# Peptides against a protein of PDB entry 4XPM: the designs that were tried, part 204

Target 1, 160 residues: chain A of PDB entry 4XPM
Amino acid sequence: VMLHSKNVKGFLENTLKPYDLHSVDFKTSSLQSSMIITATNGGILSYATSNNDVPKNSINEINSVNNLKMMSLLIKDKWSEDENDTEEQHSNSCYPVEIDSFKTKIYTYEMEDLHTCVAQIPNSDLLLLFIAEGSFPYGLLVIKIERAMRELTDLFGYKL
Target 2, 67 residues: chain B of PDB entry 4XPM
Amino acid sequence: DIKGTIAFDTHGNVIESTGVGSQRIEDIGDLSKVTLDAEGFAQVQGDSLLVHLYKRNDITLAVYTSA

## One batch from the design tools (peptide; made by RFdiffusion4, then SolubleMPNN)

Design b2_p30_2_s1 (from b2_p30_2, 12 letters changed)
Fold by OpenDDE base, seed 1:
Structure b2_p30_2_s1 (fold): chain B 160 residues (1-160), chain C 67 residues (1-67), chain A 30 residues (1-30)
Amino acid sequence: as target 1 above (160 residues)
Amino acid sequence: as target 2 above (67 residues)
Amino acid sequence: SKFEKSAEELNKELDKFIKEGLDAIKARFF
């Protein structure tokens, strides 16, 4: 199975959906953004945002995209630093995970007032990045991104 | 008579919180240190609330009730 | 879609866990 750009975009859009539990009265906001970026340069390969009411090619859209570009670069840089820092890899903000025998790590980062988490798609040059509001619990965010990565097996091993 | 809940992972990060639990996230530090019985349960008396703990699959659920 | 179905199932998974936990606690302490 090959994941085309359209399929990836659709996938990311679906990750935006909030958690809404019924066993307890708990509901999150939608993710602010979901992105697949390059681990090398932080370039955005695909993205989805919950704010879809912005007119196409508007100044607001441009600003939004520019903000995403900045965020992706900042998070990539932080991720890169942590990947070269054994101490950070053992911090409370790092979750080693294994998916289908492939190992990766999920990092949680506070970016201003936003809660973010990022993970390298196993053996790939790609990072999956979730950006949420500060009210979105980190533990849930980690679960969310882990489960999401399990659906991206077609991107495992992807090299630029 | 459940006043709230907190679910948290082994890193002490919140998975979900409701009611008074949302206002007592700082309790996780202490709750994570509570010794559970063989079935994964514990009960801890708080300053006004009783906390019931259940842990399974690396997730701890804390349920707050009146004492 | 496959992704929509998966997302829904994942939400249900956590909900199920919480439900089971609540039931377990109720059975144990209530």
Scores: peptide ipSAE 0.650, ipTM 0.943, DockQ to the pose 0.902
Fold by OpenDDE base, seed 4:
Structure b2_p30_2_s1 (fold): chain B 160 residues (1-160), chain C 67 residues (1-67), chain A 30 residues (1-30)
Amino acid sequence: as target 1 above (160 residues)
Amino acid sequence: as target 2 above (67 residues)
Amino acid sequence: SKFEKSAEELNKELDKFIKEGLDAIKARFF
């Protein structure tokens, strides 16, 4: 059974939560944004942001959404290019992974001062996208998105 | 005695860092080349600090100590 | 919720790994 829009939104909101370790003094910030976008056009199907203090319909909210749209499009374009570039797929910015016998790739991209990672949901027309502050380590970001995708099996094979 | 830590993956990307480890991310390049023993351990000297390495499940943990 | 539990488990998983690694290093070198 496919997840409904509200369930997907709730899932993305939960991915925003930071890591807070106790074995060592290490704590991350919350993710800035978590999104599911189309692989074809970079259109946002669902998103969550840690900036919930912005009043609805405010100029700041509009600017925030517009910024997300721009970033999602740029990242989708980079992803599309890399999916057609063998050299980029062998760089340290590409993580081939297998989830329940389905293969996909996780890419990390620097966007200005932000750390981002994106991955195609296996056999689907959808991308999962995390946007974090520059202090969020890439290795941890990759682990985070890989674990998140394991919870999205209902979206595997989803076609637009 | 522990001055800091770095955990990193097989791509050389940081998973976590604390203490002096946060200021020595550039060490990962050299640490990733260190030969580990059969149990996944190694010890190397970096500047005035010792670096203790442990690798399991494609994650390497580096612990910095004064001795 | 299911997703909240998953998020907590992620933290615990990494924390457990780091703790085990620290203990292993202490046992081996200290």
Scores: peptide ipSAE 0.649, ipTM 0.943, DockQ to the pose 0.892
Fold by OpenDDE base, seed 2:
Structure b2_p30_2_s1 (fold): chain B 160 residues (1-160), chain C 67 residues (1-67), chain A 30 residues (1-30)
Amino acid sequence: as target 1 above (160 residues)
Amino acid sequence: as target 2 above (67 residues)
Amino acid sequence: SKFEKSAEELNKELDKFIKEGLDAIKARFF
């Protein structure tokens, strides 16, 4: 198994796209961020953000990257705690799912005013993490991350 | 005439909402407890609005209309 | 690309579900 930086980056960028329904008048915002991080340390292996209009090497860019690092670490820590807590695994914020005979869990976490969702890529040392605005419904966010994970079969079983 | 919609999952989390449904997210708690018929339908009277329910594949769709 | 097609399909999937649900409700109650 090999991680291809450009391919993964492209995938994450595509996950940023909003839902736009036509059967009813419903449209979401784009995801704020989409990341693949390590389950061990919360290190960011790849990421995509909607706010790309920041000058390179600017203070704002540095702050945004640092913010992502902080958020990824916080979410990883919470995820780790929940993975070691049977009660949390049975909470309403945990969605057990099965993808191609692989079991994993999707967790939803409120981070300040943001809606986040994280899931371990099946049998891997990697987590997929979505960060959205508070207006992005959690139920839809869960569906989004589940469906997205089904496209990451090449990363199933990936070990650091 | 449809006044709004809410779609929600088995955890009570919103999938989509429109119209008056967007202002009635709190209804999910009660709507999730409604007994559906064998085909997955139910109709519930709520204040001045009528709520039509349909559930399939663990997703419940609520449609709000005038009573 | 594969990912773009996937994203499009996901959007269509949910839209299709909502549409089918609306039609079902209309057929049942309206």
Scores: peptide ipSAE 0.649, ipTM 0.943, DockQ to the pose 0.908
Fold by OpenDDE base, seed 5:
Structure b2_p30_2_s1 (fold): chain B 160 residues (1-160), chain C 67 residues (1-67), chain A 30 residues (1-30)
Amino acid sequence: as target 1 above (160 residues)
Amino acid sequence: as target 2 above (67 residues)
Amino acid sequence: SKFEKSAEELNKELDKFIKEGLDAIKARFF
């Protein structure tokens, strides 16, 4: 069973929201982008971005989408490499996690000045991908994506 | 008074930082090597600041104070 | 919504952890 496409889009839009703590004076920026992509080709199945000022169907929107496509492909490629590299899987950039008895890995990647985090949705052909500004701490990004995946149980085991 | 904080995970990656802690991210390398007591606490002198450490659930919280 | 509730809970969870840590350190050293 797969979530409705509109529901997935709404989910990704909600993941964009920043953390705003009150126990200490700490607040993050919003995520720049949040995506579900295919692990096979890095194709974008759904995405959300914080930039809502770009008119729909404009050339600027197309360019921004193309940029997302490029980043998703690059991250998928790096992810694929790391999944075949034992040393990388034991680096500080890899977090093995277990959700509802399903095992997966969370990877952090520096992409230019951006902080990114990617994780395979358990037992699926899908990756969840967060892209944030460089000011967004990696440790928090990992927590964020781990918690987000717990809300995507309907996609566990999804095969293309 | 608290001058700042850093929270970091077992990989040495930042979870949050505030105040002077935001300027002391490089301290994580040394702080992660500090031996904590049985209750998960430690104190470390860092420059002109005192760092108070507490670890729970694989997260270390460092609190910076003047004394 | 389900997602909004989840986001709120996550923010509160981390905030709670930090607060508990601060309180613990305060109790131990201050």
Scores: peptide ipSAE 0.649, ipTM 0.943, DockQ to the pose 0.924

Design b2_p30_2_s2 (from b2_p30_2, 12 letters changed)
Fold by OpenDDE base, seed 5:
Structure b2_p30_2_s2 (fold): chain B 160 residues (1-160), chain C 67 residues (1-67), chain A 30 residues (1-30)
Amino acid sequence: as target 1 above (160 residues)
Amino acid sequence: as target 2 above (67 residues)
Amino acid sequence: SSFSKAAEELNKELDEFIKEMLDAIKKKFA
């Protein structure tokens, strides 16, 4: 089954929703952004942002999109470096995980005042990327992205 | 009775924090070294608060109480 | 949507897990 672009966009929009743990009265902010990017060039294939109150084609919208492009490229570069560094793969910033029979890694990166998390969609040329405020704890961000990837099985093995 | 909580993973990263737990994130370093019993529990006296620990499926929950 | 349900299910899963741990602590040290 093929996932259409509109379906992926809707999925990413839903990942923006905050965690609300009623058991301990803990609630996060919404994710700032959620993206699927190429592992090769860091190009954005699909994205969602919590800031949707910007006029269409305005200079503010253009700046926002350009900022996402820059962020995705920076994170892609850091991810590529770590994938070629065995020591970095054993740091506290790397979480080896297995989904079904597929292995992948989740990386956490501090980007200025933002908390980011990125993971390669198993056996694919795609990365899933979450960008959150600094108040969003890394441990929870890792859980969030792992659970999200389990819903993207149609993208497993996707090659450009 | 509960003054706060901290949940953290095996990397020492926070999953959630509430109450006094939000002010004691630095405790994770020491709490992660505490020897748990066969059921995954431990109780540690820290400062003026008592910390109740439980670990399951690579997640540790710390509950802070006065007693 | 199915994606919305999936997101809510994931939130509920973690919340219930934390609740179970909290209840276990309460029972252990009561």
Scores: peptide ipSAE 0.682, ipTM 0.941, DockQ to the pose 0.844
Fold by OpenDDE base, seed 1:
Structure b2_p30_2_s2 (fold): chain B 160 residues (1-160), chain C 67 residues (1-67), chain A 30 residues (1-30)
Amino acid sequence: as target 1 above (160 residues)
Amino acid sequence: as target 2 above (67 residues)
Amino acid sequence: SSFSKAAEELNKELDEFIKEMLDAIKKKFA
């Protein structure tokens, strides 16, 4: 299946939407960012941010993108380290999951005051990365990214 | 009368919290150790509140009530 | 495309699940 950048971008934008659990009157903030990055270099292939009210080509926009690049690289590095560390893979910050017979892992990482989670899209060179405020519960973040990955079957097995 | 809730996963990570539950995240450690009945329920006295537990599909919901 | 479910739908699924659990608790300890 052909990878369509606009479709992926739109999907990521949709993932930004907050959880609103009416049953218990619980609502989160929107994700700050949602990205698909390369597992190899941490390069951003697609991203969405909640702060879209920034003038195009402005310094603020550039700085924002650069910040995302930095975070992407840092998280990729830590992910890579953990993927080569059996102990880290068995910590409570790692969630082994199976989606349609494909196995992957979801990692939660604290980055300064932000809550992040990252998961390799099954059998691919791609990582899905969510960045949220510290108030966003990790358990919910894990659920969110798992459910999101289930919608990315077209990217399963994607190699750069 | 529900005073709050905490939902948490098998890793002890919060899924959601409301009301007094948001201030009792530290209870998860103890709540996760509570023996549930055959149907997945338990009732635990915690501080001045009663905690009603139910676990299903690796998610535990704790509901805090005054009685 | 595999992008079959909207974010709201996924949100709803969890909400409904928690609702079911909440209702079960209410019923159990009523």
Scores: peptide ipSAE 0.684, ipTM 0.942, DockQ to the pose 0.639
Fold by OpenDDE base, seed 4:
Structure b2_p30_2_s2 (fold): chain B 160 residues (1-160), chain C 67 residues (1-67), chain A 30 residues (1-30)
Amino acid sequence: as target 1 above (160 residues)
Amino acid sequence: as target 2 above (67 residues)
Amino acid sequence: SSFSKAAEELNKELDEFIKEMLDAIKKKFA
């Protein structure tokens, strides 16, 4: 089994799609961003963004990428703090989950007007990170990232 | 006859909300404390509306109706 | 591959689950 950058990128792009619950006429916006980052330094290994209308190599593209780098670093730092804080792990912002006998935690974080969700890919040095608008409910965001992570079994145990 | 819905998880966080449910997110605190029957159902008075509750697999769905 | 499950499938699963819950409520109280 070999990891391919294009496969991961395509997966992240698919996660951007909104939920549309026709049963109750509820629909979300698309995720703003979806990323896989390192748990050690918050470095971005792969990312997808809903803003695809920015010209390549433009100043706007550079600024958007730099903003993602900043947010990923901030979220990684808070995640690291919470992983060493028993009280934070028992808050309503932390969801202990088990996927195929592997245990991990899902954290929700407010970033200004954005709703974010981050989870360590089980037994790995990688974090999966979703960034959404403030209108995206946290309960649904948690479900979304948990279901997505179940499809990343090839990354379980991945070490840098 | 449905006026709105709220779905929420065991942490009290919203999964979805529609109609009048979108304006009654604060009800989750009380709804989460309601005693459900053996099959996971309950019916309670919520303001001027009836609230029909059902919980399955750690998800609670609240349906608001006039009667 | 393990990355192949489409977002539409995930959306459909939750939608169908909510639909089942809604139908159960209708059956119980109507």
Scores: peptide ipSAE 0.683, ipTM 0.942, DockQ to the pose 0.666
Fold by OpenDDE base, seed 3:
Structure b2_p30_2_s2 (fold): chain B 160 residues (1-160), chain C 67 residues (1-67), chain A 30 residues (1-30)
Amino acid sequence: as target 1 above (160 residues)
Amino acid sequence: as target 2 above (67 residues)
Amino acid sequence: SSFSKAAEELNKELDEFIKEMLDAIKKKFA
């Protein structure tokens, strides 16, 4: 399986877009960040962020990237712990799902005032990670990441 | 006349909320325990509002009305 | 590579589903 950096980056950028449910007049904010990271060490393979009003090579850009690296590592560590904890896998913060006969889990994590969710791309060494504001409902965030994973079939089974 | 809505999943997590529903997220605990009819519907009288429930494909929609 | 499905299409799918549920409620309790 080949990873195409431009295609993955564009995909993640598209996931940032908000939900707008006209049927009930409900609209969310954009995701703050969307990332594909390694399940082994939390390294970022690709990312997109909605806050792009930062000059390149500035201290603010460096701080933003460092913040994403920190969050990805923390979430990877929490995910790894939960994957080895039967009780956590049966909590309301864990959603077992099946996509095209592949089983995976979606976890929701509160990170300070942010709502996050993470899921292992089926049978792969990769995690998909969404970071949103606290106003973004967890139930909708789970739906969003599940639907997104269904579009990443080319990454199913990807090993580092 | 719809006063608000709440949609929630089987884990009790919110999918969307509008109107008075946004102020009644705590109702999900009780609404999730309501017995639905054979078609997946139920109607529950609250304090001053009537709640209309419908569940399909693990999503429950609650619609709040005055009557 | 099948990364081409737009976010707007996914948004529309959920919105249409909620709309169907809302219409069902309106019909049931009309």
Scores: peptide ipSAE 0.682, ipTM 0.941, DockQ to the pose 0.667

Design b2_p30_2_s3 (from b2_p30_2, 13 letters changed)
Fold by OpenDDE base, seed 4:
Structure b2_p30_2_s3 (fold): chain B 160 residues (1-160), chain C 67 residues (1-67), chain A 30 residues (1-30)
Amino acid sequence: as target 1 above (160 residues)
Amino acid sequence: as target 2 above (67 residues)
Amino acid sequence: DKFAKAAEKFNEELDKFIQEGLDAIKKKFF
């Protein structure tokens, strides 16, 4: 399996878009960030952020990237711990799911005031990670990441 | 007459919320325990509001009304 | 984009569910 960086980047950018209902007055914010990271080290392979208007090489861009690196590592560590903790896997923060006969788990984690959601891409060394504002409801975030993973079948089984 | 809504999943996590529903997220714990009829409906009295429940395909919709 | 279409579809499905639920509740209780 070949990972095409430009295609993945574009995909992640599309995941940033909010949901906007018209049956009721409900609209989410855009995701702050969407990332594919390694399950082993939490290294960022690809990412997209909603704040694309930050000047390149600016201090704000550097801080943003560094913050993403920190969050990705922290979330990877939490995920790794939970994958070895039966009790955590039975909490309401863990969603066992099956996609095309592949089993995986979706975890929700609150990071400071942010809502995050992470899931291992089936049979791979990769994690998909969404970071949203605290106003983004977890149930919808879980649905969003599940739908996203269903469209990443080319990455199923990807090994580093 | 609708004052707000909450939609939540089987884990008790919010999918959407509007109006007074956004201020009543703590109700999900109790609402998730309510026994629904054969068609997936229930009605529960709140403090000053009525809560109307409808569940289908593992998603529960709660509608808050004054009466 | 594949996800864009999937996301749009779900947005519509969720709207449809909520609208059907609202209508069903109105029919049931009002």
Scores: peptide ipSAE 0.686, ipTM 0.951, DockQ to the pose 0.767
Fold by OpenDDE base, seed 2:
Structure b2_p30_2_s3 (fold): chain B 160 residues (1-160), chain C 67 residues (1-67), chain A 30 residues (1-30)
Amino acid sequence: as target 1 above (160 residues)
Amino acid sequence: as target 2 above (67 residues)
Amino acid sequence: DKFAKAAEKFNEELDKFIQEGLDAIKKKFF
């Protein structure tokens, strides 16, 4: 299976979409950002953001990208620490999951006023990262990222 | 008359909340400790509101009504 | 898109759960 940058970015863009219930009056915001980053350095391989109203090559765009780089690095660092900490892996901020016989973990991290969720794509050097507003509930965010990973089987086992 | 809802997972994290439920996220700590019957139900009196619990597939739904 | 379809499916599943829960609670307690 051949993976193309445009295909991955399109997938990430689709993850931005909110949930909207009709049984009760509940609707989330769109994700602020959705990213695939390296587990080694936190480098961004692909990303999508709901803030697309920034002119290209503008200072605001540069700042936005730089902010994503900073957040990805910070979250990667925290993830790396937790992956080497047995106690953190047993906290309520860690969700062990199994997808197609592959084991991985989902972590929730609060970054300032944002809600974030990160998970290693099974058997890969890649992390999937969701960044949402504080109004996006963590339980739903975890479910969202799990469902997303289940659709990224082409990336399972991807090594840098 | 439903005043609000909270749905939460086994980690105590919110999946959805509406109405007064959105203002009572702190109740999850206590609600998660409530013993459910064999069918997954419970009813708990909370201050001026009554909380009705239903759990299935590791998701708990709390429905707030007037006492 | 695979995820778009999966996400919509979950949205429906969650709605169904909530609705079934509401109905079940109504039947149980009211």
Scores: peptide ipSAE 0.688, ipTM 0.951, DockQ to the pose 0.780
Fold by OpenDDE base, seed 5:
Structure b2_p30_2_s3 (fold): chain B 160 residues (1-160), chain C 67 residues (1-67), chain A 30 residues (1-30)
Amino acid sequence: as target 1 above (160 residues)
Amino acid sequence: as target 2 above (67 residues)
Amino acid sequence: DKFAKAAEKFNEELDKFIQEGLDAIKKKFF
């Protein structure tokens, strides 16, 4: 059963939450943004941001959304390049994973001072994209996005 | 007596870091090359600190203590 | 939420791993 748009939005909002360990003094920041975008053009289908202080319809909100659009496009382009680059697929920035017999790849990209992570939702035309502060470690970010994808089975095989 | 920790994956990327470990991320390159014993342990001395390694389930934990 | 539950589970798993590792290292070297 396909998830409704509002349900996807809520899901992405929940992915923003940080990890907080108790065995050691370690806690992450919230993700800056979480998005589902098209693999074809990097268009944003759904997104969530941790910054909700901006009033709706404000110029600042528009600028923020535009920034997300730019980021999504840049990451989509880098992802597309790497999908056609064997060397990049064997770098430490690429994690081949298998979820319920479906194979996909998780990529980490540094964008300015931000840590980003992107993965194609298995057998779909969609990418899941996390954007975090530079303090968010890549290894944990990869695990986070893998865990998130495992909960998006309704989007497996989604074609535009 | 623990000064800090680093947990990292098989790609050498950090999962968590605390204390002095947060300042020693560059150590992962060398730590990842250390040969572990049959139980997944190793001990390495470096820069006045002692590093204790434990690997399980593809995650390596490095614990920093005073030498 | 499905992810919220999964995230909580992993948080617990990671915490458990760290704690087990700390304990194991203590037994091994201390």
Scores: peptide ipSAE 0.689, ipTM 0.951, DockQ to the pose 0.780
Fold by OpenDDE base, seed 3:
Structure b2_p30_2_s3 (fold): chain B 160 residues (1-160), chain C 67 residues (1-67), chain A 30 residues (1-30)
Amino acid sequence: as target 1 above (160 residues)
Amino acid sequence: as target 2 above (67 residues)
Amino acid sequence: DKFAKAAEKFNEELDKFIQEGLDAIKKKFF
């Protein structure tokens, strides 16, 4: 199995889009960031961000990427800890799910004023990570990432 | 008249909120403990608002009204 | 485009649920 960076990048960019209801007056913000990272070291394989106003190859872009690297590493570390903690796996911040007979878990983590959500792509060495503003509700964020993972079947079983 | 809404999952996490519901997220703790009838409904008296509950497929909708 | 379609589908499903719930509550209590 080979990862095609361009295709994955486009997919992640699509995940940034908000939800907008018409039954009630409710609309989310766009995700701040969407990433696929390694479960082993938290290295970023692909990412998308809603902040597209930063000039390419600028110092500001480098700083923003460095911030993403820091966040991804921190979240990966916490995820790793929780995967070895049965109590945390039974908290309200952990959602066991099954996709095409594969089991995985979705975790929600608050980082400062941001709402984050992370899940292992089934049977893979990869994590899908969403970062949103604090106004983005966790329940909806969980549903969003589950739906996203269901569309990443090509990455199921991907090993580094 | 509806003053607001909250939809939440089985973990007590918000899916959507509007109106006064957005200011009453803390109610989910109590609302999640309410016993629903056979059709998935319940009515709970709040401080100044009445909360109407409907649950289907693991999602609970709370509707806030006056009275 | 896969997720775009999936996201749109869920948006519609959620809207449908909320609307059905609102209608059901109105019928039940109002």
Scores: peptide ipSAE 0.688, ipTM 0.951, DockQ to the pose 0.774

